Peptides against a protein of PDB entry 3B8E. Designs and how they scored, part 45

Target 1, 230 residues: chain A of PDB entry 3B8E
Amino acid sequence: PFLIFIIANIPLPLGTVTILCIDLGTDMVPAISLAYEQAESDIMKRQPRNPKTDKLVNEQLISMAYGQIGMIQALGGFFTYFVILAENGFLPIHLLGLRVNWDDRWINDVEDSYGQQWTYEQRKIVEFTCHTPFFVTIVVVQWADLVICKTRRNSVFQQGMKNKILIFGLFEETALAAFLSYCPGMGVALRMYPLKPTWWFCAFPYSLLIFVYDEVRKLIIRRRPGGWVE

## One batch from the design tools (peptide; aimed at target 1 G67 Q68)

Design b1_p23_2_s3 (made by RFdiffusion4, then SolubleMPNN; from b1_p23_2, 20 letters changed)
Fold by OpenDDE base, seed 5:
Structure b1_p23_2_s3 (fold): chain B 230 residues (1-230), chain A 23 residues (1-23)
Amino acid sequence: as target 1 above (230 residues)
Amino acid sequence: LKKEVEETLKKVLELLKKFLEEL
């Protein structure tokens, strides 16, 4: 997210505080849950035939899967960001290079894609309005990530939702997202303005995409054991 | 809520269409 912000010179899509809440708050409990479930289901029960090579391969493949999932999460967040800005009159093409003027407090006549002028205060309200939906999008996508990452090879339909720690993690991240999105004073303290409940559903296509992607990946792994996708 | 979600999704799709047309 932050690299695209710098490269594209677009208004800040996700605040630093929000990133910290994701990394330290929402991701930690699920990651621990996943580590325990993986240890119980796949990694510890299957003795690696070659403990030196198979561990390294497994770590690389987990890293690649998480990297791909993280890219889909970022795409979902940016999609939500661009939709919100477009609803406020800023089309994605117009946002390219706009950051310099956007962040200048002395420029109060920044035009949108329709020629409407925006004051610095109005622009910052719109910017901060993007932070909460971006965060919530990540959380909703993480629901799918946590569900799919339970197993490396088995379908979610085969393993089921038996991990109580995972269910707790999903509840915790959702509760945190709701708290940050709707608690009074978050706009002042965290620059996260209240989210319309409809935005929780905006991320659902990306959660479904991740789910389908991982089920297809797992299907390929099951059909071609030892392939590059493992 | 379902109607609002459908309307929001429709608006999102319309915005995406406009974006793709401007691209």
Scores: peptide ipSAE 0.016, ipTM 0.369, DockQ to the pose 0.041
OpenDDE base, seeds 1, 2, 3, 4: peptide ipSAE 0.000, 0.000, 0.000, 0.008; ipTM 0.222, 0.231, 0.225, 0.299

Design b1_p23_2_s4 (made by RFdiffusion4, then SolubleMPNN; from b1_p23_2, 20 letters changed)
Fold by OpenDDE base, seed 2:
Structure b1_p23_2_s4 (fold): chain B 230 residues (1-230), chain A 23 residues (1-23)
Amino acid sequence: as target 1 above (230 residues)
Amino acid sequence: LKKLVEETLQRVLEELERFLKEL
């Protein structure tokens, strides 16, 4: 997120404190929850061919999976960010290079995509209005990510939801999201303004797409073992 | 902390009620 903010010179989609809350709050409990997930029956049945190479391949594949999950989460957050800004008159193309003028306190006539002028205060309200939905979007996407990461090859429907720690992690991150979204003073402390309940649903199509994509991926891996998708 | 949790829950409920009235 922060790299795209610098490269594209767009308004800040997510505050640094909010990023830390994601990394330390919403990512840790899920990661722990996944560490306690039961290994796939097929993974346990596979004799290690070479303990050194198979560990390295597994570590690389775990690292790539975490990297992909992080990219997916960022895409979900940016989707919500662009939707909110578009609803407020700022189309994605118009946001490119806008940051310099957006963050300037002395410019009170920043035009949106429709020629509406925005004061610095109004712009900052919209910016901070994006922070909470971006965070909530990441949490909602993480629900899918946690569910899909339970298994590498098997469908979630085959593995089931037996991990109580994972269920607890889902509850905890949802409670954290609600707390950060609605707790008094979060707008001042974290630049996270209260979220309308409708915005919780903004991530659902994206979460569903990830879920479907991963189930299809797993289906392909099961049907074509040793393919490029592995 | 308890008061903050109660106020947070109340705000969540109020926003949910508002959302349900808009639907």
Scores: peptide ipSAE 0.082, ipTM 0.681, DockQ to the pose 0.018
OpenDDE base, seeds 1, 3, 4, 5: peptide ipSAE 0.069, 0.063, 0.062, 0.074; ipTM 0.677, 0.684, 0.665, 0.698

Design b1_p23_3 (made by RFdiffusion4)
Pose (drawn by RFdiffusion4):
Structure b1_p23_3 (pose): chain A 230 residues (1-230), chain P 23 residues (1-23)
Amino acid sequence: as target 1 above (230 residues)
Amino acid sequence: SLVVLAIIIIVVVVVIIFVIIYV
């Protein structure tokens, strides 16, 4: 968000005070939960994991979580950013502009008068909004992530999907998300009431592609064991 | 190979974003 927020002055899609509420507020229990996820094979069958080569974090990881999924998620919440403005003052070709606040009203876009009324408000579309829908969309994509990372080589199919803990936290996350999105008050130091019917399902189209994606690779990694690029 | 793939994906996403912004 902040990167694009510079390349094309298209208003702060994700908020800072909003970031400190996902890794340190939302994905919390899920990250923990992952730990309770059980085995994946006869482990005591493999040579001790060398320490110099086989690491913990590496390209294999980063490339598949920063340069792959991390992107598909990105669009999703970024897409919802537009819909959150679209059904309010959509600038899919417009937007790209410094939105000052000492002016008050004197400008707008797409047949409007947004000012002191819609200036305290001109932002209420990303503050109380956009950030929020983007926020939720991130959670919403985090579902399939917290299931495609549940396994490392087996389809969630012929593999246990019985992580009682994860499940009851995947909701204890998605729910908090709503309570943090409709919390009558603290919503001040935070975001605002989104349109439940849709101001949620926006990223939903995406969470899927995620689950659908890596699910194939795992099954790809298999059908071709020695594997290639995968 | 994974890095290359990742870079390709990143490029594709950047391109899409640029298309959305400028188209």

Design b1_p23_3_s1 (made by RFdiffusion4, then SolubleMPNN; from b1_p23_3, 18 letters changed)
Fold by OpenDDE base, seed 3:
Structure b1_p23_3_s1 (fold): chain B 230 residues (1-230), chain A 23 residues (1-23)
Amino acid sequence: as target 1 above (230 residues)
Amino acid sequence: GLRELAEENIKKFLDLLLKLILE
């Protein structure tokens, strides 16, 4: 509901949809890899665990974990978005409800938080300036997710092939981020302006947050086996 | 109860994301 509110009421770029599509597309590869890992581990562990109940629990746990991580990723992207807009004179409070006027091409005097008037073209430049850093933030946060998945798998060192799919996904995401951020013409084609290298570091706190979240989750699971986290 | 609530929230979030993608 909070994300819906933000998406509906703030000047969120159309590029956010494409970013979310890419994020979901990239998250599907790890999810599929984990689903195949569990299926393969269940096949290898021939002990008569009730396959229906254990699969359901594992699928629910994976879905919940990915959903929570996805929410944190989205929050990280929105944080970067708000920082960029604040640096350009639009404080987060001022952005609430501004979307209607922001997207109206006939309004050329939208005021920022400091009384500066922005034309439609100027607003669109600022919006497009947010696209690339938002996407890069998601990718950098995805690195943390992949490392978490790898560390979970490191306890399961025996499943080597599925680690290759995750690594491939990481390289694909990184290559795509580099392509969209630095390839000439992306500003026109995808409305994603080139990224300053310094913006890559804005996502690192969120990557750390995901790492801390996963460690706390693992700690809770270890201390309370069979608890609500399982 | 908390797990079910979390699952419901995740489903809602995923449905929202899917809706945004299809839009």
Scores: peptide ipSAE 0.012, ipTM 0.270, DockQ to the pose 0.074
OpenDDE base, seeds 1, 2, 4, 5: peptide ipSAE 0.000, 0.013, 0.000, 0.000; ipTM 0.259, 0.290, 0.224, 0.231; seed 2 fails the geometry check

Design b1_p23_3_s2 (made by RFdiffusion4, then SolubleMPNN; from b1_p23_3, 18 letters changed)
Fold by OpenDDE base, seed 4:
Structure b1_p23_3_s2 (fold): chain B 230 residues (1-230), chain A 23 residues (1-23)
Amino acid sequence: as target 1 above (230 residues)
Amino acid sequence: GLKELAEKLKEEFLKLLLEIIFE
């Protein structure tokens, strides 16, 4: 997410504090849940597979899967960001290179895609309006990620949600998202303005995409045991 | 209890997803 902000020179889609809340608050419990589940799965996988090759393959698979899921999460967040800005008159193409003028407090006549002039204060309100939905989008996408990560080889539908830590992580992330979105003072403290409930649904297509992606991945793994995807 | 709650939440989430996709 931060790389796209730098490369595209778009208005800041997500505040630094919000990023820290995602990395420290939302990723910690999932990471712990995955670590415990991996340890439990490794204890159960007592089959004498060549521990070096299987560990390396598993680590690469996990790394690739998490990397791909992370990219989908970022895309989901940016999608929500672009939707909000488009609804406020800033089309995605117009946002490219706009950061310099956007962040300049002395420029009070930044034009949107329709020729409407925006003051610095108005622009910052719109920017801060994007922070919370971006965060919520990541959380909603992480729901899918957490549910998917539980099953390495089997469909999510086959194994069910047995990991209590994973469930706790989902609730923690959701509670944090609700707190940051609706608690008074978060707009001032974290530059996160309250969300309309409808914005929670903007992430759902991406959650579904992650589910479909993982199910397809697992299906490929099941059909081609020992393939490059393992 | 937590497993059942998680399964219910998953089902509700999936239902909601389906509603959003097919609305």
Scores: peptide ipSAE 0.000, ipTM 0.219, DockQ to the pose 0.027
OpenDDE base, seeds 1, 2, 3, 5: peptide ipSAE 0.011, 0.011, 0.013, 0.000; ipTM 0.313, 0.314, 0.305, 0.224; seeds 1, 2, 3 fail the geometry check

Design b1_p23_3_s3 (made by RFdiffusion4, then SolubleMPNN; from b1_p23_3, 17 letters changed)
Fold by OpenDDE base, seed 1:
Structure b1_p23_3_s3 (fold): chain B 230 residues (1-230), chain A 23 residues (1-23)
Amino acid sequence: as target 1 above (230 residues)
Amino acid sequence: KLVEEALKKIEEFLKLILELIFS
């Protein structure tokens, strides 16, 4: 998210405190859950015949998986961000390069895509209104990602939801998202304004698409072992 | 037990962050 903010020079989609909440709150328990799931998978796998080569392949696969998950989360968050800003009159094309004027407190006549002028305070309210949905979108996408990560090649339907740590992680991140979204004072303290319940569902189609994509990917890998899709 | 300890540490850390934000 921060890289796109710098490159595209758009208004900040996610605040520093929200980033810290993601890194420390929503990512830690899932990471622990994934570490345990991997350990169980590795215990079930016969000792690697060649620990050096098999370890390197596993490390590369893990690194690629985490990198892909991070990109998917960012894409989901940015989708929600652009939808909210578009609903408020700022089309994605108009946001490109707008940050300088957006963050300038002395400019109170920044125009949206429809010629409406926005004060600094109004712009900041809209910006902070994006933080909570962005965070919640990440959490909802993480549900799919965590389920996907249970299996490298098998369908989730074949392995099931047996990992208690994963289920706990899903509950914890959801509870944290609810707390940050609805607890009084979060708007002032964390710049996270209360989220309308309807916005929780905005990420669901995206999570479903990711889930379907991964299941199709895994199906292709099973049918064509050694393909470029691995 | 290890998971419970890790969760307690995370909870303590989150409480510390919240205290820092609200101080």
Scores: peptide ipSAE 0.000, ipTM 0.241, DockQ to the pose 0.019
OpenDDE base, seeds 2, 3, 4, 5: peptide ipSAE 0.000, 0.000, 0.000, 0.000; ipTM 0.241, 0.238, 0.272, 0.275

Design b1_p23_3_s4 (made by RFdiffusion4, then SolubleMPNN; from b1_p23_3, 17 letters changed)
Fold by OpenDDE base, seed 5:
Formats: structure tokens, C-alpha cells, sequence
Structure b1_p23_3_s4 (fold): chain B 230 residues (1-230), chain A 23 residues (1-23)
């Protein structure tokens, strides 16, 4: 998100505090849960033929899958960002290069795509209004990510939801999202303005996309063992 | 058979998400 902010010179889509909450609050417990996850039943039955090579290959495949999922998560976040700004009169094309004027406190007549003028304060309210939905989008998408990451080859429904730590992680990240979104004073303290409940549902298509992606990937692996998508 | 299984899995996933949101 930060790289796109710099390259495209768009208004800041995700605040620093929000990023920290993702990294420390939502990702840590799930990562721990995955580290202690019961090995997939098929993996446990497979003796490594070459422990060194098989470990390296597996790590590369895991890294690739996480990279692809991470890209889908980022796309989901940016989609939410662009939708919010478009609803407030700023079309995506108009946002390109707008950051310089957007962040200038002395410019109080920045025009939107429809010719409406926005004061600095109004612009910052809209910007901060994007931070919370972006965060919540990531959390909702992470629900799918965490669930699918329990297995490498088997369907999620074959492995089941037996890891209590993972369930706790899902609860914790959701509770954190609710706290940041609806607790009084978060707009002042963290620049996290209250979120309309409807925005929780905006991320669902992306969660579904990740789930479908992983199930298709696993299906391919099951049918073509040793494929590059493993 | 594969399409039906996929649709079934999608439905189960959606149900899981709804349970997480409203439990």
C-alpha cells in the first residue's frame, strides 16, 4: 500500500497506526497458530526422500502462495479505498497525482471529479474515513487466508478447524477491528473514524476469491502432483 | 462432480464467515 501511495501520488490509503495494527495485532497470532498447526495428514505420512531439497522446495512454494494471497489482499484494500473516494466524488483517475495538493493545508479548494471544492479539513476526514475500511477489509480477507493456510494440498473441510489458536486469532483480529472501528475517540486518537457496518461486507467477494483460488490450486496439486503450484 | 463439490465448499465457506461475523 505504501509503495503505491508513493508511485501513484494518491492520498494515503492506509494510516501508519492501521499498518501497525495489521502487522502486530492481526498477523502475529495467526502466524503462531500456523507454526503450531497440526501437520497435514498427508504430509505426516510422507517421509522426506531428501530432507534438504524437499524442505527448500516446500518453503519456496509456501512463499509463492503467500505472495499471491497478499496481492489479492492488497487489491481488496485498494478496491475499498477507491470505492469510498468515488462515493465522495473522487474518481480513481482523478486521484493520480493529487497527493501534493491534497496534503497542502493552505489549499482549501481542491476540486473533485464533479467540480466540488474540498477544504483541507474535509479532505482529511475523507482520507481518515478510508483507513478504517481498508483495515477491516484486510481483516475480513484474512479470515479466508488463515483458514486456507492450514492445509497445503487437502481442502479446508478435510483438515477441519481443530486449531484453537487459529480460532482465537480470528476472534482477536475481529475484536480489534471492531474496537478500532467503533470505540469512541478513535477518530481523534488514531485517525480511525467510525465505519458503517455495510463496509464489513465489501470485502466478502475478495475472501471468496482467495478461498476459490486456494481450492482450485489444491485441486490442481491433487491431480498433478509435483506441479509448480504445489 | 467437481463443480458441485466446489459449490458445496463455497457454500460452507460462506456459512463459516457468517458464523464468525454473527456468533
Amino acid sequence: as target 1 above (230 residues)
Amino acid sequence: GLVEEALKNIKKFLELIFKLLFS
Scores: peptide ipSAE 0.019, ipTM 0.311, DockQ to the pose 0.029
OpenDDE base, seeds 1, 2, 3, 4: peptide ipSAE 0.014, 0.005, 0.010, 0.013; ipTM 0.299, 0.278, 0.279, 0.303

Design b1_p23_4 (made by RFdiffusion4)
Pose (drawn by RFdiffusion4):
Structure b1_p23_4 (pose): chain A 230 residues (1-230), chain P 23 residues (1-23)
Amino acid sequence: as target 1 above (230 residues)
Amino acid sequence: SYSIYSIIVYSIIVFLLIFAFSL
C-alpha cells in the first residue's frame, strides 16, 4: 500500500494504525494455533536435521510466502480498495492525487463537491472505510493462508483438518475482525461500518485462488517426488 | 499523464502477479 502510495499518489489504502492490528491483533491466535497442528509422517525416520544447511527460514520459505502468496493476497485487498471507492466515487483511471485538507471542498473528482462536508468525509472513504474493507480483506485472505500453511506437503484432503484450536480461532479471528469493524466507539481511533453484504466478500474471490493455488503445488510436489522447480 | 500513470501501475501489478506465479 505504502509502496504504491508513492508510485502513484492513490490515497493511503492501508493505514499504519491499521497494520498494528493484524500481526499483533488478528493473525495472533492463528499463528499460535498452527503450533497445535499435528504430524505429517514418520518423523523419527529421518536423519537429524543438519544445522548449517537445512535452516528454518529461507528462500524456499520467503519465495513461497513473500514473492508468491504475499502477492496474491496483495491484489485482493488492493482490489477491494477500489470497490470501496468505486461504489462511492471510483477512479479506476482517476484518483492519483494529493488530497489536501486546508483547502476544504475546493476540488473533487467524478462529478462531485466533496469538501468540508465531504473532506471530513473525503477521507471517511478510506479512514472509516477502505482501510477497513482492506483490513477485512486481509483477514479474509488469511483464512486460506491459515490452511495452506496448515500442511507442508499433504492436501488438506488426505490430511487432518481437525485442528480444533485453529478452527476455533479462525473464527475467533474473523469475528474479532467484525467487532473491530463495527465496534461502536473505538471505531474513532479506528475504522468503520462496512456494508456487510459486500464490503466483506470483496477479497473472498481471492482467498480461493490462494487455497486453490498451493493446493496444486503440494499435489504437484508429489506426483513428481524428486520434484523440479516446485 | 494520469492515464500513463495508471497504465504503469497496472502493468506493474500484472508483472508482479506474473512474477508470483512464475516463482

Design b1_p23_4_s1 (made by RFdiffusion4, then SolubleMPNN; from b1_p23_4, 19 letters changed)
Fold by OpenDDE base, seed 5:
Structure b1_p23_4_s1 (fold): chain B 230 residues (1-230), chain A 23 residues (1-23)
Amino acid sequence: as target 1 above (230 residues)
Amino acid sequence: DKEELFKKLLELLKKLLELALKL
């Protein structure tokens, strides 16, 4: 998010507070829950790791976790951001290069894509209105990410949802997201304005995409062991 | 017990966030 903010000179799509809430709040308990996941049914049938040749973290794991899935998460967040700004009169093309004027408190006549002038205060309200939906979009996408991370090779349907700690983590991150989104005073304290409940559903296609993508990947791994997809 | 722990955790997170914002 922050790199695109700098490169494209667009208004800030995700605040530092919301990033901290993701990294320290919503992600921590789910990540810990994976340590308590049951071993895959075939784990003892796999060859032991060779400590001389095999790394604990391989390039394929990094590419999957931070590359492919991370890109889908970012696309989901930015989609939500652009939709909100477009609903407020700022089309995506108009946002390019707008940051300098957007962040200037002395400019109170920034025009939208329809020629409407926006004061600094109005612009900041719209910006902060984007932060909460972006955050919630990430949380909803993380539901799928957490579920797919239960297994390396087996389908989630083969593994099942037996990890009660993981289930608790999913409820916790959702409850935290709801608290931060709807608790009175969060707009003043955290610059997180209340979210329309409909925005929770905007991320669902991306969660489904991640889930389908990973299930297809795992299916390929099962059919063609030792491939580059593993 | 878990719900109360969750509420306490949320309160703690709220306090930490408030502290971080005052920073």
Scores: peptide ipSAE 0.007, ipTM 0.296, DockQ to the pose 0.015
OpenDDE base, seeds 1, 2, 3, 4: peptide ipSAE 0.000, 0.000, 0.000, 0.000; ipTM 0.181, 0.282, 0.215, 0.249; seed 1 fails the geometry check

Design b1_p23_4_s2 (made by RFdiffusion4, then SolubleMPNN; from b1_p23_4, 19 letters changed)
Fold by OpenDDE base, seed 2:
Structure b1_p23_4_s2 (fold): chain B 230 residues (1-230), chain A 23 residues (1-23)
Amino acid sequence: as target 1 above (230 residues)
Amino acid sequence: EKEELFKKLLELLKELLELALKL
């Protein structure tokens, strides 16, 4: 998110405090919960890793985590961001290069895509209105990410949802997201303004996409062991 | 009073977080 903010010079899609709430708040308990996941049924049938040649973190794992799943997560967040800004009169193309004028408190006549002028205060309200839905979008996408991380090769349907700590993590991150989104004073403290409940559903297609993508990936790995997808 | 106290606490937490990010 922050790299695109700099490169495209768009209004800030996600605040630094909100990023910390993701990294330290919503991700911590779910990540710990994976340590309690049951071993895959075939784990004892796999050859031991060679510690001299086989890295624990390989290019394939980095590609999956950052290059594929992370990109889908970012796309989900940015989709929600662009929809909110478009509903407020700012089309995606108009946002390119707008940051300099957007962040200038002395410019009170920034035009939207329809020629409406926006004061600095109005622009900041819209910006902070984007932070909460972007955050919630990441949390909803993280549901799918957490579920797909349960297994390396087996389908989630084969593994099942027996890890009670993981289920607790899903509820905890959701409850935390709801708390941060709707608790009075969060707009002042975290610059997270309340969102309409309907915005939670904007992330669902991306969450489903991640889930389907990973299940297809795992299906390919099961059918063609040692492929480039592993 | 409780709401004001809560707002002040949240503001303090924000300042601490901003300070931590500068380190």
Scores: peptide ipSAE 0.006, ipTM 0.279, DockQ to the pose 0.017
OpenDDE base, seeds 1, 3, 4, 5: peptide ipSAE 0.000, 0.000, 0.000, 0.005; ipTM 0.197, 0.207, 0.211, 0.323; seed 4 fails the geometry check

Design b1_p23_4_s3 (made by RFdiffusion4, then SolubleMPNN; from b1_p23_4, 19 letters changed)
Fold by OpenDDE base, seed 1:
Order: sequence, then C-alpha cells, then structure tokens
Structure b1_p23_4_s3 (fold): chain B 230 residues (1-230), chain A 23 residues (1-23)
Amino acid sequence: as target 1 above (230 residues)
Amino acid sequence: EDKKKFELLLKLLKELLELALAL
C-alpha cells in the first residue's frame, strides 16, 4: 500500500494506525494459532531439510508470500480503496498524482472527477473513510491466508478445520475488525471511520481467489512432487 | 494447559494492542 502511495502519488490508502492494527491486532493471534496446527499426514514421509543447502526462507517462499499472495491481498485492498473513492467522486485515473494537492491543507478546492470541489477537511474524511474498509479487506483476505497456511501441500479439505485455536483466531480478528470499524469514537481515536457493512463483501472475491489459487497450487504439488511450485 | 497459555497470550496481545492504540 505505502509503496503505491509513493509511486502513484495517490491519497494514502492505508494509514499507519490501520497498518499497526493489522500487524499487532488482527494478524498476531491467527499467526500464533498456526503453531497449534496438526502436522500434515505426510510430514514423517518427507526428507528433513538440509540445513547447509536449504534456506529456511527460500526464494520460493518469498515468491509465494510476497510475490503472489501478498499481491492478491494488496489488489483486494486497492480495489476496495478505488471503489470507495469512486463512490465519493474520485475515479482511479484522477487519483494519479493527486496526493500533493490532496495533502495540502491550504488547497480547499481540489476537484473530483465530476468537478466538485473538496475542502481539505472533506478530503481527509474521505481518506480516513478509505482506511477502515482497506483494513477490513485485509482481514477478510487474511481469513483465506490463514486457512491456506495450515498446510504446505495437503488441501484444507483433507486437513480439515480441527484447530480450535485457529478458528478462535478467525473469530478474534473478525471481532477486532468489527470493533475497530464500528465502535463509537474510533473515528476520533484511530481515524477509522465506520464503514458500510456492504464493504465487507468487497474482499470476498479476493479471499476466494487466494483460497482457490492455493488449493490449485497444492493440487499441483501433490500431483507433481518436486516441481517448481514447491 | 495449552488453553491457559493461549488465553494468557490473547490477554497480552490485547494489552499490547491497547498500548499501541494509546500511543
């Protein structure tokens, strides 16, 4: 998010506070829950990692985490961001390069895509209105990410949802996201303005995409062990 | 025992979140 904010010079799609809420709030319990996941049925049939040749974090893992899943997550967030700004009169193409004027408190006549002028205060309300749905989008996508992280090669349907701690983590992150999104005063305290309940559904296609993508990946790994996808 | 550890962890996480939000 922040890289695209800099590169495209768009209004800030995800605030620092919302990032902290993701990293310290919604992601922590789910991540810890993975430590309690049941071992894959074939783990004892796998050769041990060679500590001298096999990196703990390899290029494939980085490619999967950052290059694939992370990009789909980011796309989901940006989709939600662009939809919200478009509903407020700012089409995606108009946002390119707008940051400088957007963030200037002395410019009170920034025009949207329809020629409506926006004061600095109005623009900041819209910006902060984007932060919460972007955050919620990340949480909804994290559901899929957490579920896919249960296993390296077994389908979630094979592994099942027996990890009660993981299930609790999913509820916790969702409850926290709902709390941060709808609790009175969060707009003042965290600049997280309430979102329409419909915005939760904007992430679902991307969550499903991640899930399907990973299940297909795992299917390929199971059918072709030792392939480039492992 | 694992449940108690998890509950403790959740409590700590909540406290850390509250602290982070208070900062």
Scores: peptide ipSAE 0.000, ipTM 0.274, DockQ to the pose 0.014
OpenDDE base, seeds 2, 3, 4, 5: peptide ipSAE 0.000, 0.000, 0.000, 0.000; ipTM 0.214, 0.307, 0.257, 0.232

Design b1_p23_4_s4 (made by RFdiffusion4, then SolubleMPNN; from b1_p23_4, 19 letters changed)
Fold by OpenDDE base, seed 4:
Structure b1_p23_4_s4 (fold): chain B 230 residues (1-230), chain A 23 residues (1-23)
Amino acid sequence: as target 1 above (230 residues)
Amino acid sequence: ELEEKIKKLLELLKKLLEEALKL
């Protein structure tokens, strides 16, 4: 998110405090919960990792985590961001390079895509209105990410949802997301304005995409062991 | 009263974060 903010010079899609809430709040408990996941049914049929040759973090893991899943998450967040700004009169093309004027408190006549002028205060309200849905989008895609991380090769349907700590993590991150989104004073404290409940559904296609993508990947791995997707 | 306590806590956390980011 922050890289695109710098490169495209768009209004800030996700606040620093909100990023910290993701990293320390909504992602920590789910990540810890994976340590309590049951071993895959076929784990003892696999050759042990050679600690001298096999890196713990390999190129495939980096590609999966950052290059594939992380990119889909980012796309989901930005989709939500662009939809909200478009609903407020700012089309995506108009946002390119707008950051300089957007963040200038002395400019009170920034035009949207329809020629409407926006004061600094009005622009900041819209910006902060984007932070919460972006955050919620990340949480919703993290549901799928957490579920797919349960297994390397087996389908989630084969592994099942027996890890109570993981289930607790899903509820915790959702409850925290709801708290941060709807608790009075979050707009002042965290610059997270309340969102319409309908915005929770904007991330669902991306969450489903992550899930389907990983299940297909795992299916390919099961059918073609030692393939390039493993 | 709870809302006020939450607001104060959040303001404190915000200040701590702002100070940490200045470091």
Scores: peptide ipSAE 0.013, ipTM 0.330, DockQ to the pose 0.016
OpenDDE base, seeds 1, 2, 3, 5: peptide ipSAE 0.000, 0.007, 0.000, 0.006; ipTM 0.173, 0.323, 0.215, 0.300

Design b1_p23_5 (made by RFdiffusion4)
Pose (drawn by RFdiffusion4):
Structure b1_p23_5 (pose): chain A 230 residues (1-230), chain P 23 residues (1-23)
Amino acid sequence: as target 1 above (230 residues)
Amino acid sequence: DVVFYIISFIVSIITLIGYFISF
């Protein structure tokens, strides 16, 4: 968000005070939950994991979580950013502009008068909004992530999907997300009431592609065991 | 079989792009 927020002055899609509410507020219990996820094979069958080569974090990981999924998630919340403006003052070709606040009203876009009314408001579309829908969209994509990372080589199909803990936290996350999105008050130091019917399902189209994606690779990694690029 | 091949090519492309991005 902040990266694009520079390449094309298209208003702060994700908020800073909003970031400190996902890794340190949303994905919390899920990250913990992952730990309770059980085995994946006869483990005591493999040579001790060497320490110099086979690491913990590496390309194999980063490339598949920064350069792959991390992207598909990105669009999703970024897509919702537009819909959150679209059904309000969509600039899919417009936008791209410094939105000052000492001016008050003197400017706008797409047949409007947004000012002191819609200036304290002109931002209420990302502050109380956008950030929020983006926020939720991130959580919404984090579902399938917290299930495609649940396993490392087995389809969630022929593999236990019985992580009582994860499940009851996957909701204890998705729910908090709502309570943090409709919390009558603290919503001041935070975001605002989104349109439940849709101001949620925006990233939903995406969370799928995620689950659908890596699910194939795992099944790809298999049908071809020695594996290639996968 | 065809479907698998197609999907495998797509995944490979995406993985290569992922590595590129990681660099």

